# Peptides against a protein of PDB entry 6D0Y: the designs that were tried, part 81

Target 1, 225 residues: chain A of PDB entry 6D0Y
Amino acid sequence: ETEDHLESLICKVGEKSACSLESNLEGLAGVLEADLPNYKSKILRLLCTVARLLPEKLTIYTTLVGLLNARNYNFGGEFVEAMIRQLKESLKANNYNEAVYLVRFLSDLVNCHVIAAPSMVAMFENFVSVTQEEDVPQVRRDWYVYAFLSSLPWVGKELYEKKDAEMDRIFANTESYLKRRQKTHVPMLQVWTADKPHPQEEYLDCLWAQIQKLKKDRWQERHIL

## One batch from the design tools (peptide; made by RFdiffusion4, then SolubleMPNN)

Design b2_p17_2_s3 (from b2_p17_2, 7 letters changed)
Fold by OpenDDE base, seed 3:
Structure b2_p17_2_s3 (fold): chain B 225 residues (1-225), chain A 17 residues (1-17)
Amino acid sequence: as target 1 above (225 residues)
Amino acid sequence: KEEERKKAIKELEELAK
C-alpha cells in the first residue's frame, strides 16, 4: 500500500460499504499490520490524527486500535503513548474541549482491551480527588468531574464490572462535591458540539442526573445523553 | 517498548496531579 492509499483507507473506514463494519475493521487491521514494517510512522500519525479530528468515528477508531493492539502489541502501545502525550499537551495548552474528548477516547480504549480497567479507575480516582485539594480553583475541580462523568457512557459498565467498590467510592465523592460546590457557569464545561437537554439547569447537575440514571439502568442507554 | 507503555499509562493515571 502506498502512503496515499493508506490515508484513504484509514480516513474512510466506517463509511458506506458492501461489507459489515466489523469485517472492514478486521480487514483494515490486517492491511495496516502488514504495512507496519514500511509505514509504521505514517500509520501511527494518521491514526492519531483521525482519532482526534473525527469524534463521530470514536468507536470505529478505538475498535481499530484494539484490533491492531491485539495483532501488534508494541504498535498499540505506541498509539496509546501518542494519545496520552496529546492529552497532556491539550491540558497544558488549556484546550479543555480537546482534553475531555481525549479522556473519552482513552476511556473507550478500555472496552477495546488496550488500556486496563484498573488504570482507568486510578485515573478517575485522581480526577475526583482534585475536588478535595486545598488551593485549587473550582473551575479545575469542575472540569475533572466533568471529564469523569462525561466519559462514563463509554466505560462505566466495564469499570463497574471490574472495580465496583472503587467506582462506588468515586461516585460518593462526586456526589458530595456536587452538593457543596458553588453553581456557576464555566466555559470549560461546554458539551463537545452537542446541545444541552436542559439549558436552564446547571450543567454538572444535569450531567450527574443523566449518569445516575444510566447507572441505574445498568449502563444500558435508553435515551440520548 | 513495553516499559514505554507502562510509563505512559502511569502518566495517564497521574494526569490530574
Scores: peptide ipSAE 0.732, ipTM 0.967, DockQ to the pose 0.019
Fold by OpenDDE base, seed 4:
Structure b2_p17_2_s3 (fold): chain B 225 residues (1-225), chain A 17 residues (1-17)
Amino acid sequence: as target 1 above (225 residues)
Amino acid sequence: KEEERKKAIKELEELAK
């Protein structure tokens, strides 16, 4: 495959096809693996780019990376390294919107067997431990809690299956923080269920309520039309 | 390569530190 063709294949994967998404991803993984000797750097860069720029295809690209990681472990590692580096750079640059998305992406890589669940738990333990830091801005504490909670729809099930005791501790610490933190004037969100509307809440409280419901529902998301 | 991966993962785990 030419570089331009690879770009097209990577960017268009998951779009309308007569074949299943799974078969398309497997096929693409095979093509990319075969081209790694000649186009590794290009493929790596492309995957990093689409991972960041196409959030609507998050699970498509995490799955693709999972397949590639299984085929070529070193390449999978290089991708993970690149994404982690980008996350660090985003945090350093105070690009928190990108950073939180990257945390979600990395979280979903756990489901794709690219990142070990215990490592993700360790990361989230450290995220929530920020709430215990003294003499730091609350925005820092809030962001790490937000990054943690907002990632759980993608990885909560797996983490509880592997590290339920540790996750419970993280949840307890999170709950404790949310109860004692000062609430500021921020956009209000309403927690909504199919049958019962909820009052508008502060964004972290709202997210917490949603995650608690998700946890109660055994991490099964309900999509309402 | 694997050691580099491990290092990166360790950095991820300690990202908030």
Scores: peptide ipSAE 0.732, ipTM 0.967, DockQ to the pose 0.019
Fold by OpenDDE base, seed 5:
Structure b2_p17_2_s3 (fold): chain B 225 residues (1-225), chain A 17 residues (1-17)
Amino acid sequence: as target 1 above (225 residues)
Amino acid sequence: KEEERKKAIKELEELAK
């Protein structure tokens, strides 16, 4: 494959096709694997780029990476390394929106058997432990809690299946922090005239309530969070 | 390469530290 053709294939995966998405992803994984000897660097860069720029295709690209990781474990590792490096750079640059998205992306890689569940649990344990730090801005504490909670729709089921006791402890610590933190006024989009109106809540409290419901529903989403 | 992967994962686990 030419570089231009590879770019087209990677960018357009998941779009309307006569074949199933699963079939298309398997096919693309095979094509990319075959081209790794000649275009590994290009493919790696392309995958990193689309993973970051196309959040609407998050699950498509995590699945693709999962397939590639199964075919070529070393390449999967290089991709993970690249994404972790990017996450670190985002945090250094105070690009917290990008950082939280990357955490979410890496979380979904757990479902794709690219990152081990225990490692993700360890990461989240450390995230929530930030709430116990003294003499740090609350925005730091809040961000790590937000990054944890906002990633659970993608990985909560898997983590509870494998590490339920540890996850319960993380949840308990999170709840404790949310009860004692200083609340700020945050404008939120809300339909006040809806059939089921609810009071406007602080964004972390709102997210916590949504995640608690998701957990209660055994991590099966009934609506868009 | 496997060791590099393990190293990266360790860095991820300790990201907040």
Scores: peptide ipSAE 0.732, ipTM 0.968, DockQ to the pose 0.019
Fold by OpenDDE base, seed 1:
Structure b2_p17_2_s3 (fold): chain B 225 residues (1-225), chain A 17 residues (1-17)
Amino acid sequence: as target 1 above (225 residues)
Amino acid sequence: KEEERKKAIKELEELAK
């Protein structure tokens, strides 16, 4: 495959076709594996780029990486390394929106057997432990809790299947923090939702409630569309 | 290669530290 053709294949994967998505991904993984000897660096860069820029295809690209990791473990490792480096750079640059997305992406890689569940649990344990840090801004504590909770729709089921006791402890610590943290007063939102059946909640409290419901529903999301 | 992956994963685990 030519370099330009590889870019096209990688960027367009998951688009409507006569074949199943699974078949297309398997086929693409085979093509990419065959071209790694000649285009490894290009393929790596392309995958990192689309992983970051196309969040709507998150599960497509995590699955593709999972397939590639199974075919070429070293390449899978290089990809993981690159994404972790990018996450670190995002945090360093205070790009927290990108950072949280990358955490979510890496979380889904657990489902694709690229990252081990115990490692992800360890990461989240450390995230929630930030809530116990002294003399740090609340925004730091809140962000790590947010990053944890917002990733659970993609990995919560797997983590509870593998590490239920540890996850329960993380949840307990999270709940404890949310109960005692200072909530931002948003009078504007309170006024606008005064006549609604359910009062507007602070964003972390709202997310917590959603995750608790998801957990109760055995991590099966209800689709509204 | 395996050690590099392992190192990266360790860094991920300790990201918040």
Scores: peptide ipSAE 0.732, ipTM 0.967, DockQ to the pose 0.019

Design b2_p17_2_s4 (from b2_p17_2, 7 letters changed)
Fold by OpenDDE base, seed 3:
Structure b2_p17_2_s4 (fold): chain B 225 residues (1-225), chain A 17 residues (1-17)
Amino acid sequence: as target 1 above (225 residues)
Amino acid sequence: SEEEKKKAIEELEELAK
């Protein structure tokens, strides 16, 4: 395989094909594994790039990485390291939109058995611990809670299956914070009329309610959050 | 390796603090 061909394969995976997505991913994983001895750096770079720049293909690429990790464990580790570096850079640069996406991506990597559940639990513990920090803006505390909660659709089931007690503690701390935090008052949109009162919930409260419902439903999503 | 991945996550955890 040539570098250009690999780029095409990686970038176009998940597009219309006569074969199933699962078959295509398995096939691509095999091709990439075979080419790692010669093109590891290129493949790593490409995967990191598409993982970051093509959020619509999040589950495609997490699955692909999961397959690759199963074939080449070391490469999976290198990929995780690269993504962690990118997340760190995003946080340092205050690029919170990219950061939250990367947290979700990493969360789904847990679901794909690339990252260990205990490691992700520890990360989320530290995220939620930010709510206990003194002399920090609430927006900072809110973001880490948001990053945690918004990632649970991808990893909540796995984490509760393996670390239920720890997750319950994180949830308790989160709930406590949400109860005591200051809520922003935003005027209701016109779509909310007196005849059909639907109070507009604050975004974190709304997300919390959605996650609680998801948890109650044993992490089976009926609707896209 | 698993240990390598764990280390990477630990580094992220420290940044989050």
Scores: peptide ipSAE 0.069, ipTM 0.777, DockQ to the pose 0.019
Fold by OpenDDE base, seed 5:
Structure b2_p17_2_s4 (fold): chain B 225 residues (1-225), chain A 17 residues (1-17)
Amino acid sequence: as target 1 above (225 residues)
Amino acid sequence: SEEEKKKAIEELEELAK
């Protein structure tokens, strides 16, 4: 395989085919594994790039990485490390939209057996623990809570199956923070109606309510959040 | 390794400081 050919294969996976998606992914994983001795760095860069630039194919690429990780465990580790580095860089650059997407991507990697559930729980514990620090701006505290909650549709079921007690503690801490934080109305993030008898919920309170409902439904989604 | 992955993820706490 040439570098250009590999790029084409990676970018086009998941498109219309006579074969099943799973079959195509398994085939591609095999091709990539065979070419790792010659093109490891290139393949790693390509996978990181498409993971970041093609969010519509999130589950396709997490699945691909999962299959590849099963074949080459070290490569899977290198990929995760690269994504973590990118997340750190995004946060330093205040690219919060990219950062939250990367958290969701990492979350779905748990379902693909690339990241262990306890590791993801530990990350979310760290995120929510930021809310306990007074020297951190609320905008940062809010973002970490948002990143946590907005990722649960992808990984909440798995985490509660493996670490229910720890997740309950995280939820309790989150609820406590949401009750005491300063609230700001942002019309761009929520549709406000004047006819409601109670003050309308801001974006984090709204998300919290949605996640609570999802949790109550045992993480079975009826609609896209 | 899984241990290395765990350590990398745990380092995210430092980004908030």
Scores: peptide ipSAE 0.057, ipTM 0.772, DockQ to the pose 0.018
Fold by OpenDDE base, seed 4:
Structure b2_p17_2_s4 (fold): chain B 225 residues (1-225), chain A 17 residues (1-17)
Amino acid sequence: as target 1 above (225 residues)
Amino acid sequence: SEEEKKKAIEELEELAK
């Protein structure tokens, strides 16, 4: 495959096809693996780019990386390093929107067996530990909690299966923080229906409630959070 | 701390290799 063709293949994966998505991803993984000797750097850059710029294809690219990682473990590692480096840079630059997405992406990589569950737990432990820091602005503390909670739809099941005790501790710390943090109520239209009322809640409290429900439902999503 | 977060992320890198 040519370099330009690889770009096209990577960018267009997941689009309508006569074949299943899984088969297409497996095929693409094979093609990419074969071309790594010649185009490793390009492929790495492309994957990092699409991972960041095409959030609608998050699970497609995490799955692809998972397949590649299984074929070439070293490349998988290099990809993770690149993404983590980007996360670090985003955090350093206070690019919270990019950072939170990257956390979600990395979280789903755990589900794809690219990142070990214990490592992700450790990262989340450190995220939530920020809430205990007195010299950190609340907005930053809130973000780390948000990043943690908002990633759980992708990885919560796996993390609890592997590290339930640690996760419970993280949850306890999160709950404690949410109870004591300053709350800012944003005016919003309350939705009250006969079927299911939705009261106005602070965004983190709302997310917390959603995640608690998800946890209670054994991490089986019934709706898009 | 920020350093602790960095270490945690580095752990991710190490185990993901």
Scores: peptide ipSAE 0.037, ipTM 0.668, DockQ to the pose 0.017
Fold by OpenDDE base, seed 2:
Structure b2_p17_2_s4 (fold): chain B 225 residues (1-225), chain A 17 residues (1-17)
Amino acid sequence: as target 1 above (225 residues)
Amino acid sequence: SEEEKKKAIEELEELAK
């Protein structure tokens, strides 16, 4: 395969095809594996790029990486390292939107058996531990909680299946933090016309409620968040 | 390797501290 052709294949995977998505991903993984000896660096760069630039295809590319990791374990490791480096760079650059997306991407890699569940649990333990740091801005604490909670739709099921006790601890710590944190008093546009005041919940409280519901529903999403 | 991946995650954990 030419480099240009590989780029096309990687970018277009998951688009409408006569074949199933699973078949296409398996086929592409085979093609990429075969070309790793000649184009490893290019393939790695391409995968990192599309993973970051095409968030709508998150699960497609995590699955693809999972398949590649199964075929070439070292390549999977190199990809994870590259994504973590990017996450570090995003955090250093205060690009929190990219950072949270990358955390979510890494989370889904757990489902694809690219990252071990215990490792992800440890990462989230560390994220939530930031809430216990003194003399740091609340925005920092809030972000790590947000990054954790917003990633659970992608990995919560797997983590609870493998590390339920540890996850319960993280949840307890998160709940404790949410109860004690200062809430921004945004003047709630109370639609006074509704019999039941639906106060617009603070975004983290709202997210927490959504995650609690998701957990109660055994991590089965009924609605795309 | 799995160890390398774990190490990478550990580096991320340290960044969060």
Scores: peptide ipSAE 0.066, ipTM 0.773, DockQ to the pose 0.019

Design b2_p17_3_s1 (from b2_p17_3, 9 letters changed)
Fold by OpenDDE base, seed 5:
Structure b2_p17_3_s1 (fold): chain B 225 residues (1-225), chain A 17 residues (1-17)
Amino acid sequence: as target 1 above (225 residues)
Amino acid sequence: SEEERQRAIAELEELAK
């Protein structure tokens, strides 16, 4: 069945092949586009599923969606809408692990020209503005800062290229919050090199330091965060 | 469809609110 074949193609993309990944993705995008008239709903569901369940293939599927968006803008829009809806549902359900991953996924969609950079900046401005909310738990403030910082490896370069002044403001506000928040010591692997062992550092402080270094390195990631 | 996309993006921008 063609439907079963589509599932196989979508699930197995990016695996070992004699062709380049880019070639395979372009080919798959063409196949999917051709089948949209008959299987749009199925394809949409499959893409949403693999996007959520296969984080190791994040960039593969964001790229695929980027290609599909270019071929069929309406379909790309439907996918974006579905993912945003899923993110909202995750937040409502307090599924913060899924939520942060979806933020990261959507962030990478900016690189794939599916979501505009200014919109992502606006989202992150609102995330960091949570740190200024009164009478809210610190865990809420911390999560939005975490979601912001943890997404920057995927989108920081693009956002600074397009909205450097706004990003600097967001960074300043983030730094200010990190200095004044209550800190806890959490064991965490530090990815930067030092001559001497680093003392135990709070997880957000550690992430902040990593992002600051990444920014200093012009967003060229040299290690996996 | 374009309007629907823009509405979704607007919702994304205001997720934290």
Scores: peptide ipSAE 0.638, ipTM 0.955, DockQ to the pose 0.019
Fold by OpenDDE base, seed 3:
Structure b2_p17_3_s1 (fold): chain B 225 residues (1-225), chain A 17 residues (1-17)
Amino acid sequence: as target 1 above (225 residues)
Amino acid sequence: SEEERQRAIAELEELAK
């Protein structure tokens, strides 16, 4: 395989094919594994790049990494290291949009059995513990809660299956914080005309309600947008 | 490599600190 060919394969995975996505991913994982001795660095770089730049293919690439991790554990580790490093860099640079996406990506890696559930629980415990920090901006507290809650669609089921007691504690702490935090209500321009205008719900409260419903529904999403 | 993975995971767990 040439480097250009590998780039094409990695970038185009999940696109229209006569075969199932699962079959394509398994096939690609095999190809990449075979080429690791010669192109490990290139493959690693490409995977990191597409993982970051193609959020619409998040689950495709987490699944691919899961397959690769099963085939080559060391390579899976190197990928995880690279993504964690990127997350740290994003946080340091105050790039919170990228950071939250990377948290979601790493969360789905738990679902793909690349990262252990207890480790993710520990991370989220630390995230929610930020709400207890003194003399810090509320935006910091809110962001970590947001990062936690917004990641649960990808990992909530797995975490509750393995660490239900710990997750319940995290949820209790989250709920407590949401009740006591200051809410900023910014009126948004109504784009749609309605007979009766609906009040705008605060974004974290809205997310919390959605996650609570998801939890109640046993983490089964009925509607995927 | 296993140690490197474990170190990275440890860093992940402590990201908020």
Scores: peptide ipSAE 0.627, ipTM 0.954, DockQ to the pose 0.019
Fold by OpenDDE base, seed 2:
Structure b2_p17_3_s1 (fold): chain B 225 residues (1-225), chain A 17 residues (1-17)
Amino acid sequence: as target 1 above (225 residues)
Amino acid sequence: SEEERQRAIAELEELAK
């Protein structure tokens, strides 16, 4: 395949096709694997780019990387390394929107067997441990909690299946923090359109409630969060 | 390599520190 064609294939994967998505991804993984000897760097760059720029295709590209990782473990590792490096750079640059997305992406890579569940648990333990740091801005604590919670739709099931005790501890610590943290004045966010006021929960409290519900539902999403 | 992967993962685990 030519480089231009590879780019097209990578960018357009997951779009409407006569074949199943899984079949298409498997096929593309095979094509990419075959071209790694000649175009590894190009393919790596392309995958990193589309992974970052096309959040709507997050699960498509994590799946693709999972397939590639299974075929070529070293390449999978290089991709993971690249994404982790990007995450570090995003945090350093205070690009928290990109950073949180990358955390979600890496989280979904656990489902794709690219990153080990225990490693992700360790990462999240460290994230939530930030809530225990003293003399740091609350925004820092909040962000790491947000990054953790917002990633659980992609990885919560797997983590609880593998590390339920550790996850329970993380949840307990998270809950404790959410109870004691300073919150936005909720009454100001209430909608008074009904006889009873409809409270608008603070974003982390709302997310926490959603995640608790998701956990209760055994991590089966019934609605888009 | 496996070593490089593990180093990257270690960095990920310690990201918040």
Scores: peptide ipSAE 0.625, ipTM 0.954, DockQ to the pose 0.019
Fold by OpenDDE base, seed 4:
Structure b2_p17_3_s1 (fold): chain B 225 residues (1-225), chain A 17 residues (1-17)
Amino acid sequence: as target 1 above (225 residues)
Amino acid sequence: SEEERQRAIAELEELAK
């Protein structure tokens, strides 16, 4: 395959096809593996790019990377390294939206057996430990909690299956922080309908409630959070 | 390499520090 064709293949994967997505991904993984000797750097860059720029295809590309990682462990490692580096750069640059997305992406890589669950748990332990830091802006504390909670729809099930005790501790610490953190004073607004009132909640409290519900539902999503 | 991967993972784990 030519470089241009590889770009097309990578960018268009997951689009309408007569074949299943799984078969297409497997096929693409095979093609990419075969071309690694000649186009490793290009493929790596392309995958990193689409991973970042096409959030709607997050699970497609994590799955693809998972397949590639299984075929070529070193390449999978290089990809992980690149994404982690990008995450670090995003944080340094205060690109928090990119950073949180990358955390989600990396989280889903756990499901794809690219990143070990214990490592992700350790990362989240450290994220939540930020809430215990002294003399730091609350926005820092809030962001790491947000990054943690907002990633759980992608990886919560796996993490609890592997590290339930540790996850419970993280949850306890998170809950404790959310209870004691300063909240923006917003007038209590409730949307009242004839059927059900909908109270307005602070964004982290709202997310926390959603994640608690997700956890209660055994991490089975019934709706888009 | 495996070593490089593990180093990256270690960095990930300590990202918030």
Scores: peptide ipSAE 0.628, ipTM 0.954, DockQ to the pose 0.019

